# Peptides against a protein of PDB entry 4ASU: the designs that were tried, part 208

Target 1, 270 residues: chain A of PDB entry 4ASU
Amino acid sequence: ATLKDITRRLKSIKNIQKITKSMKMVAAAKYARAERELKPARVYGVGSLALYEKADIKTPEDKKKHLIIGVSSDRGLCGAIHSSVAKQMKSEAANLAAAGKEVKIIGVGDKIRSILHRTHSDQFLVTFKEVGRRPPTFGDASVIALELLNSGYEFDEGSIIFNRFRSVISYKTEEKPIFSLDTISSAESMSIYDDIDADVLRNYQEYSLANIIYYSLKESTTSEQSARMTAMDNASKNASEMIDKLTLTFNRTRQAVITKELIEIISGAA
Target 2, 83 residues: chain B of PDB entry 4ASU
Amino acid sequence: FTFASPTQVFFNSANVRQVDVPTQTGAFGILAAHVPTLQVLRPGLVVVHAEDGTTSKYFVSSGSVTVNADSSVQLLAEEAVTL

## One batch from the design tools (peptide; made by RFdiffusion4, then SolubleMPNN)

Design b2_p21_7_s4 (from b2_p21_7, 13 letters changed)
Fold by OpenDDE base, seed 5:
Structure b2_p21_7_s4 (fold): chain B 270 residues (1-270), chain C 83 residues (1-83), chain A 21 residues (1-21)
Amino acid sequence: as target 1 above (270 residues)
Amino acid sequence: as target 2 above (83 residues)
Amino acid sequence: SLEEKREELLKKILEAQRKAA
């Protein structure tokens, strides 16, 4: 490679390093906000899930319709965030299919669709785009919940799959259950609850779904920003190493050129 | 007793004496060992009576309240403010 | 969008760097 080629490559990598450093800072700022907003969201979401855990709601085996909600975002450059969710979605879908269940999928964030489009396109009910540009709000979760409830797909039970935030360096892909109104109303374990008006139960379920979705979005966002920060840090380090290597190559090449020129001068060949 | 909105936690697994909640069917008081129930909140006042005798008032917009058999309560409001 | 194109480009660059490493 000529000195010119090496210089061009160095300039390119230095520019990439600047971009990755900038993206790291942006991700760090978003992470800090997301982590703060996750604290109350977790209490809120876990509180909403408490009923399902305490009531031990079970779906009869003869019920066949299962919904999978995968939660991620539209934005890349965040390591394995999207692939982890997609992997678990695939695994869950395969297990359910093997059990004779009908599986439909909702994707929150365009990246889920991008990964699963070829293999699961026919199973998608809807994909929500424009996720991840702004922090998710309860309004966003409500829209998703309403769209699901109005989709016409009468699922018996479902799974919401998302990345739960553990720490700045760790997340875990998890699954939480979603139950239809019919499943909840017919559950034997619900008999201990006082006579609940059907309209009340319907409204309750709408809130429950929105609550769980909101929680999942907040966990996902925090995990994503943390992962992006890590990814950009790694990219910046890799760029730095490459810059160092190319700089050494540049210096060696420059010395060789100078030596050649000196030899030409001394030999009278120029 | 857990009382939270999406953006704020007021009580997290706390022990309280009584919680008065506004529901669509009317306001009712949740005491210890209350019968399990599910309700939807209407806009109104939530009053929390702590074991130490302190009373806190909140205004809530909408949401849900769950009373479980184990006496755990989840009050989840879409919006809530301290009064 | 320009932003998407930028992200795609960055992804390609990062992938190329991983292969070269």
Scores: peptide ipSAE 0.027, ipTM 0.833, DockQ to the pose 0.013
Fold by OpenDDE base, seed 1:
Structure b2_p21_7_s4 (fold): chain B 270 residues (1-270), chain C 83 residues (1-83), chain A 21 residues (1-21)
Amino acid sequence: as target 1 above (270 residues)
Amino acid sequence: as target 2 above (83 residues)
Amino acid sequence: SLEEKREELLKKILEAQRKAA
């Protein structure tokens, strides 16, 4: 490589490093906010899931309709955040199909659609776009829940798949159950909750759905921002290493050129 | 006893003597070892009676309350403010 | 969008950097 080529590459990589450092800082700020907002959201969401965990609601095997909600965002450059969710969605869909279940999919965030559209386009009920530009609100979750309820798809059981935040360097793709009103009302384990009005139970279920979606969005957002911060940090470090290598190459090449010129002068060949 | 909104936690696995909640069917007092039940909230006053005798008041919007067989209680409100 | 193109470009750069390491 010529000195000119090396210099051009150095300049390019240095510019990339500046961009990735800037993006890291932006991601860090968003992460800090997301983590603060996740604390109450987790208590709230786990509280909403408590009934379903304690009641151990089971869906009869003869019921065939299953819903998968994948939760991510529209924004890239966050490592395996989207692919992890999509991978688990694919696995779950395949397992359910093998068990003779009908599977429908809701995608939260355009990245889910982008990954799954070729193989699962016919299974999608709806995809929500414009996810990830701003922190998710309970209103956003309510809209998603409402669209599901109004879709006319009468699922028996569902799964919401999202990245649970563990730490700044760790997330885990998890699944939480979603149950239809009919499944909840018919569950034997719910018999201990006596004299529940049907309208009350419906309202409760709808509210619970919104709660779980909200919780998943908050977990997903926090995981995504942390992953993006890490990805940008790694990119910056990789750029730094490449700059160092190229700088060494440049120095060596420069010395070689100088040496060659000196030899030519001494030999009188110039 | 857990009491939270999407943005704020008021109680997290706390022990309380009594919680008064505004349900669609009327005001409901939840005592220790109350029978399992599910209710939905209407806009109104929540009163938490702590074991030490202190009383805290909250205004809540819509939401839900769950009393489980193990005496755990989850009070979830869309919006809640301390009074 | 310009933002999408920028993200794609950055993604390609990041991938190239990973392959070069």
Scores: peptide ipSAE 0.022, ipTM 0.828, DockQ to the pose 0.013
Fold by OpenDDE base, seed 2:
Structure b2_p21_7_s4 (fold): chain B 270 residues (1-270), chain C 83 residues (1-83), chain A 21 residues (1-21)
Amino acid sequence: as target 1 above (270 residues)
Amino acid sequence: as target 2 above (83 residues)
Amino acid sequence: SLEEKREELLKKILEAQRKAA
């Protein structure tokens, strides 16, 4: 490689490093906010799931319609955030299909669709785009919940799949249950609850769905920003190492050129 | 007893004496060992009576309340403010 | 000879570059 080639590569990598450092800083700021907002959201979301955990709602085996909601975002450069969710969705869909269930999919975030469109296009009901630019709000979750409920798809049970935040260096893809109004109303385990008005139960389920979606969005966002921060840090470090290597190569090549020129001068071949 | 909004936690697995909640079917008080029930909140006042006798008042917009068989209660409001 | 001196100088330059690298 010529000195010019090395210099060009160095410049390119240095520019990439600047970009990755900047992106790291942005991700760090978003992560800090997301983590702060996740604390109450987790209490809220876990609280909403408490009923389903305690009631141990079982869906009859004869019910065949299953909904999978995958939660991620539109934004890349965050490691395995999207692929982890998609992988779990694929696994769940395959298992359900093998069990003779009808599976439909909702994607929250365009990246899920991007990954699954070829293999699961027929199973997609809807994909929500423009996720991840701003921190998710309860309003956003409510819109998603309402659209799902109004989609006309009469699922019996479902699964929401998202990345739960563990730490700045760790997340885990998790699944939480979603139940239809009919499923929860007919569940034997719900018999212990006092006579619940059908309208009340419907409204309750609407809140429950919105709550769970909100929770999943907050977990996902925090996980994503953390993963992006880490990914950008790693990219910056890798760029730094490459810069060092190329700088050494540049110096060696420069010395070789100088030596060659000196030899030519000394030899009179010039 | 857990009482939270999407953005704020007021009580997290706390022991309380009584919680008065505004529901669409009417206001009711949740006492110890209350019968399991599900309700939807209407805009109104939540009053939490702590075991130490302290009373806290909150205004809530909407949401849900769950009373479980194990006497755990989840009060989840879309918006809530301390009054 | 001038040629021998050139060769010696070249060797010294190459060695110096190896040590500086």
Scores: peptide ipSAE 0.000, ipTM 0.815, DockQ to the pose 0.004
Fold by OpenDDE base, seed 3:
Structure b2_p21_7_s4 (fold): chain B 270 residues (1-270), chain C 83 residues (1-83), chain A 21 residues (1-21)
Amino acid sequence: as target 1 above (270 residues)
Amino acid sequence: as target 2 above (83 residues)
Amino acid sequence: SLEEKREELLKKILEAQRKAA
């Protein structure tokens, strides 16, 4: 490579490093906020799931309609955040299909659709876009919940798949159950809950769904920002190493050029 | 007893004596060993009676309350403020 | 969107850098 080529490459990598460092700082700020907001959201969301953990709600085997909700975002550059969710969605869909279930998919965030569109396009009911620009709100979750409930798809049970935040360096893709109103109302385990009005149960289920979605969004956001911060840090480090290597190459090449020029001068070949 | 909104936690797995909640079907008090039930909140006053005799008041908007067979209670309000 | 294009470009650049390293 010529000195000019090396210099151009150095400049390019240095510019990329500046961008990745800046993105790291932005991700760090968003992560800090997300983590703070996740604390109450986790208590809230886990509280909403308590019923389903305690009430062994079983879906009858004759019920065949299953809904998968994948939760991620529209934004890239966050490592395996989207692919992890998509992978688990694919696995779950395949398992359910093998069991003779009908599977429909909802994507929260455009990245899920982008990954699964070619292989699962026919199974998609809806994809929610414009996820990840702003921190998710309960209002956002409510909108998603309402849209799902009004979609006309009469699922029996479902799964919400999202990345649960563990630490700044770790997340885990998890699945939580979603049940239809009919499944909840017909569950034998619900018999212990006396005098539940049908309208009350419907409203309760709507809140429950919104709560779970909200929780999943907060977990996903925190995981994503953390992963992005890590990805940008790694990119910055890799760029630094490359700059060092290229700088050495530049110095060696410069010396060789100088030597060649000196030889040409001495030999009279100029 | 867990009482939270999406943005704030008021009680997390706490032991309380009684919780008065405003529900769409009417206000009722949740005591120890209350019958399992599911209710939806209406805007109104929540009163938490702690075991130490302290009483805390909250205003809530909408939400849900769950009383489980194991006597665990989840009060989840969309919005809640301390009074 | 312009932002999406920028992110895609950055992704490609980062991936290319990983392969070159």
Scores: peptide ipSAE 0.023, ipTM 0.832, DockQ to the pose 0.013

Design b2_p21_8_s2 (from b2_p21_8, 9 letters changed)
Fold by OpenDDE base, seed 3:
Structure b2_p21_8_s2 (fold): chain B 270 residues (1-270), chain C 83 residues (1-83), chain A 21 residues (1-21)
Amino acid sequence: as target 1 above (270 residues)
Amino acid sequence: as target 2 above (83 residues)
Amino acid sequence: AAAALAEAVRAALEKVAERAR
């Protein structure tokens, strides 16, 4: 490589390092906000899931329609955040198909579709875009819930797959169940809940779905920002190491060029 | 007893004496060992009676309330404010 | 002659150093 080539590469990597450092700071700010907003959202979302955990709702085996909701975002450069969700979605879809179930997929965030479109395009009902630019709100979750309920796909059971936040350096891809109104109303374990009006139960399920989606979005966002912060830090460090290596190469190449030119001058070959 | 909105937690696994909730079917009081039920909140006042005798009032917009067989209660409001 | 050569080498080194910047 010529000195010019090395210099050009150094400049490029230095620019990348500036970008990654900036992105790290932005991700750190978003992470700090997301973590604060996750605290109440987790209580709220776990509270909404409490019924399903306590009632041990089972879907009859004859019910074949399953909905998978994958939760991520539109934005890359966050490590394995999207691929982890997509991997679990693929595994779940394959397991359900092997069990003879019909599987439909909803992607929250464009990255889910980007990963799965080639292999699962026929199973996608809808993909929600513009996820991850702003912190998710309950309104956003409600819109997603409403669109699901109005999709015309009469699922019996579903799975919402998202990254649960553990710490700044750790997340875990998890699955939570979602149930249709019919599945809840027909569940034997629900018999202990006193005379619930059909309209009340419907409205309750609408809230429940919105609540779970909201919770999943908050977990996903926090996980994503932390992962992005880490990824950008690692990228910045890698860029620094590469700059150091290229600088050494530049210095060696420069000395070699100088030595060559000196030899040419001394030998009279110039 | 858990009482939260998407953005704020008021009670998290707390022991309370009674919670009065505004539901679409009417206002009812949730006492210890209340029968399991699911209800939807209407806009109105939530009154929490703590074991220490303190009473807290909240305005809620909408949401759900769940009373489970284990006497756990989840009051989940879309919006809630302390009064 | 040796001094002139030393100066020429110095000048050449400076030119190379300038080109390498």
Scores: peptide ipSAE 0.005, ipTM 0.818, DockQ to the pose 0.004; fails the geometry check
Fold by OpenDDE base, seed 4:
Structure b2_p21_8_s2 (fold): chain B 270 residues (1-270), chain C 83 residues (1-83), chain A 21 residues (1-21)
Amino acid sequence: as target 1 above (270 residues)
Amino acid sequence: as target 2 above (83 residues)
Amino acid sequence: AAAALAEAVRAALEKVAERAR
């Protein structure tokens, strides 16, 4: 490689390193906020899921319509965040199809669509875009919930798949149940609850859906920012190592060029 | 007893004597061993009576309340403020 | 602009990773 080639490469990698360092800092700031906002969101979301866990709501096997909601974002450069969700979605879709279920898919975040569109285009109902630029709000979750409910797809049960935050270095892709109003109203395990007005139950389910979506978005966001921070740190370290190697190569090549030029001058061969 | 909004937790698995909640059908008090029920919150006053006799008041906008068979309660408000 | 930058960074990092192999 010529000195010019090495210099060009060094400049390119140094620029990449600056970008990755900046992105790391941005991700760190977003992570710190997301982690703080996740604490109450987790209590809120887990509280909303408590009914489904305690009532042990079962969907009859004859019910065939299953909705898969994958939660991620539009933003890349966050390691396996999107691929982990997509992998779980594919696995779940395959298992449900093998069980004779009809599967429809909703993607929260454009990255889910990007991964699944080619293989699951016919199963894809809607993709929610513009996810991940700002922290998710309950309003955002409510919009998603409302659009889902207004989609006209009458699912019996569903699965919301998202990355649950464990620590700055760990997340786990998890699944939580989503139930239709009809499934909940017909569940035998719900008989212990007093005669619930149908309108009350409908409204309750709307809140529950919004709550679970909100929770999933908060878990996903925290996981994503943490993963991005780690990915950008690793990229910055890798760039640093490459800069060091190229700098050594540059110095050696420069010395060789100088030596060659000196020899040419001394020998009169120029 | 759990009482939270999306952004704030007021009670997390706490033991309380009574919780008064505003529902669309009216206000009701949740006592120990209340029958399982699901309700939707209307804008109004939540009053939490602690075991020590202290009373805390909150204003809530909307949301849900769940009373489970195990006497656990989840009060989930869209917005809530301490009054 | 941010998406284009992210893609450029990704592509550059992938090229770097491929060359480091």
Scores: peptide ipSAE 0.022, ipTM 0.854, DockQ to the pose 0.013
Fold by OpenDDE base, seed 1:
Structure b2_p21_8_s2 (fold): chain B 270 residues (1-270), chain C 83 residues (1-83), chain A 21 residues (1-21)
Amino acid sequence: as target 1 above (270 residues)
Amino acid sequence: as target 2 above (83 residues)
Amino acid sequence: AAAALAEAVRAALEKVAERAR
């Protein structure tokens, strides 16, 4: 490579490094906000799941309709955030199909659809787009919950799959149960709640679904921003290493050119 | 006793004497060993009576309240403010 | 002659170093 070629490549990589550093800073700011907002959201969401944990709601084996909600975003450059959710969705869908269940899928964020479209297009009920540009609100979760409940798909049970935030360097893809109103109403373990009006239970279930979706969105957002920050840091380090290698190559090439010119002067050929 | 909104936590696994909640079916007081129940909140006042005799008041919008068999309570409001 | 050659080499090296920047 000529000195000019090396210089051009160096300039390009340095520009990429500036972009990745800037993106890291933006991701860091969004992460800091997301982590703060996750604290109350986690208490709220875990509180909503407490009933299902304590009541040990079971779906009868004869029930076949299963809903999978995958939670991610529309935005790339965040490592394995989308692929981890999609991988677990695929695994769950395959296991359920092997058990003779009917599986339908909801994607929260366009990236789920982009990964699963070719293999699972017929199983998709809906995909929610425009996720991840702004922090998710309870209103957003309520809209998703309402659309699901009004979709006309009468699922028996389901699962919501999302990345739970552990730390700035760690997340875990998790699954939480979703139950239909009919499944909750028919559960033997709910007998201790017998004095509950049917309308109350319906409304309660609507809130529960919205709460779980909101919680999953907050966990997902925090995980995504932390992963993006890490990905941009890694990209910046890789760019730095490449700059160092190319700089060494440039220096060696420059020395070779100088040596050649000196030989030509000494030999009288120049 | 847990009392939270999506954006704020007021109580997290706290011990309280009594919680008065506004529900769609009516306001009721949650005491120790209250029977398990599920209710939906209506806009109104929540009153928390602490074991030390202190009382705190909150205004809530919509939401849910769960009383479990183990006497744990989850009060989850869409919006809540301290009064 | 040797001093003049050394100066010419030095000047040539400086020009090459400037072009390589």
Scores: peptide ipSAE 0.000, ipTM 0.811, DockQ to the pose 0.004
Fold by OpenDDE base, seed 2:
Structure b2_p21_8_s2 (fold): chain B 270 residues (1-270), chain C 83 residues (1-83), chain A 21 residues (1-21)
Amino acid sequence: as target 1 above (270 residues)
Amino acid sequence: as target 2 above (83 residues)
Amino acid sequence: AAAALAEAVRAALEKVAERAR
């Protein structure tokens, strides 16, 4: 490579490093907010899931319709955040299909659709876009819940798949159950709950779904911003190492050019 | 007893004597060992009676309340404020 | 010859330094 080529590459990598450092700072600010907002959201969301855990709601074997909701965002440059969710969605869809169940998919965030479009396009009901630019609100979760309930797809059971935040350096892809109103109302384990009005149960289930979606969005957002911060830090370090390597190459090449020019002068004087 | 909104936690697995909640079917008092039930909240006052005899009042919007067989209670409001 | 070579190398280094500026 010529000195000019090395200089051009150095300039390019230095610019990339500036961008990655800036993106790291933006991700860090969003992460700090997301982590603060996740604390109450986790209590709220785990509280909403308590019924399903305690009631041990079972879907009858004759019921074959299963819904998979994958939760991520529209935004890239966050490591394996989207691929982890998509991988678990694929695994779950394959297992359910092998069990003779009908599987439909909802994507929260465009990245899920981008990954699964070629292999699972026929299973997609809807994809929610414009996820991840702003922190998710309960209103956003309610809109998703309402659209799901009004989709006309009568599922029996479902799975919501999202990245649960563990720490600044760790997340885990997890699955939580979703049940239809019919499955809850017909569950034997629900018989211990006093005379529940059908309208009350319907409204309760709407809140439950919105609550779980909200929780999943908050976990996903925190995990994503943390992963992006780490990815941008790693990219900045890798850029630094490459700058150092290219700077050494530049210095060596410059010395070689100087030596060549000296030899040419000496040989031409000779 | 757990009482939370999406943005704030008021009680997390706390022991309380009684919780009065505004439900769509009427005012509902949750005592120790209340029968399992599911209810939907209407806008109104929540009153939490602590074991020490203190009472706390909250205004809530919509939401849900769950009383489980294990006597655990989840009060989940869309919005809630301390009064 | 060695002194002339040293001077030529010095002059060449100065020219390269001037072109690198």
Scores: peptide ipSAE 0.000, ipTM 0.817, DockQ to the pose 0.004

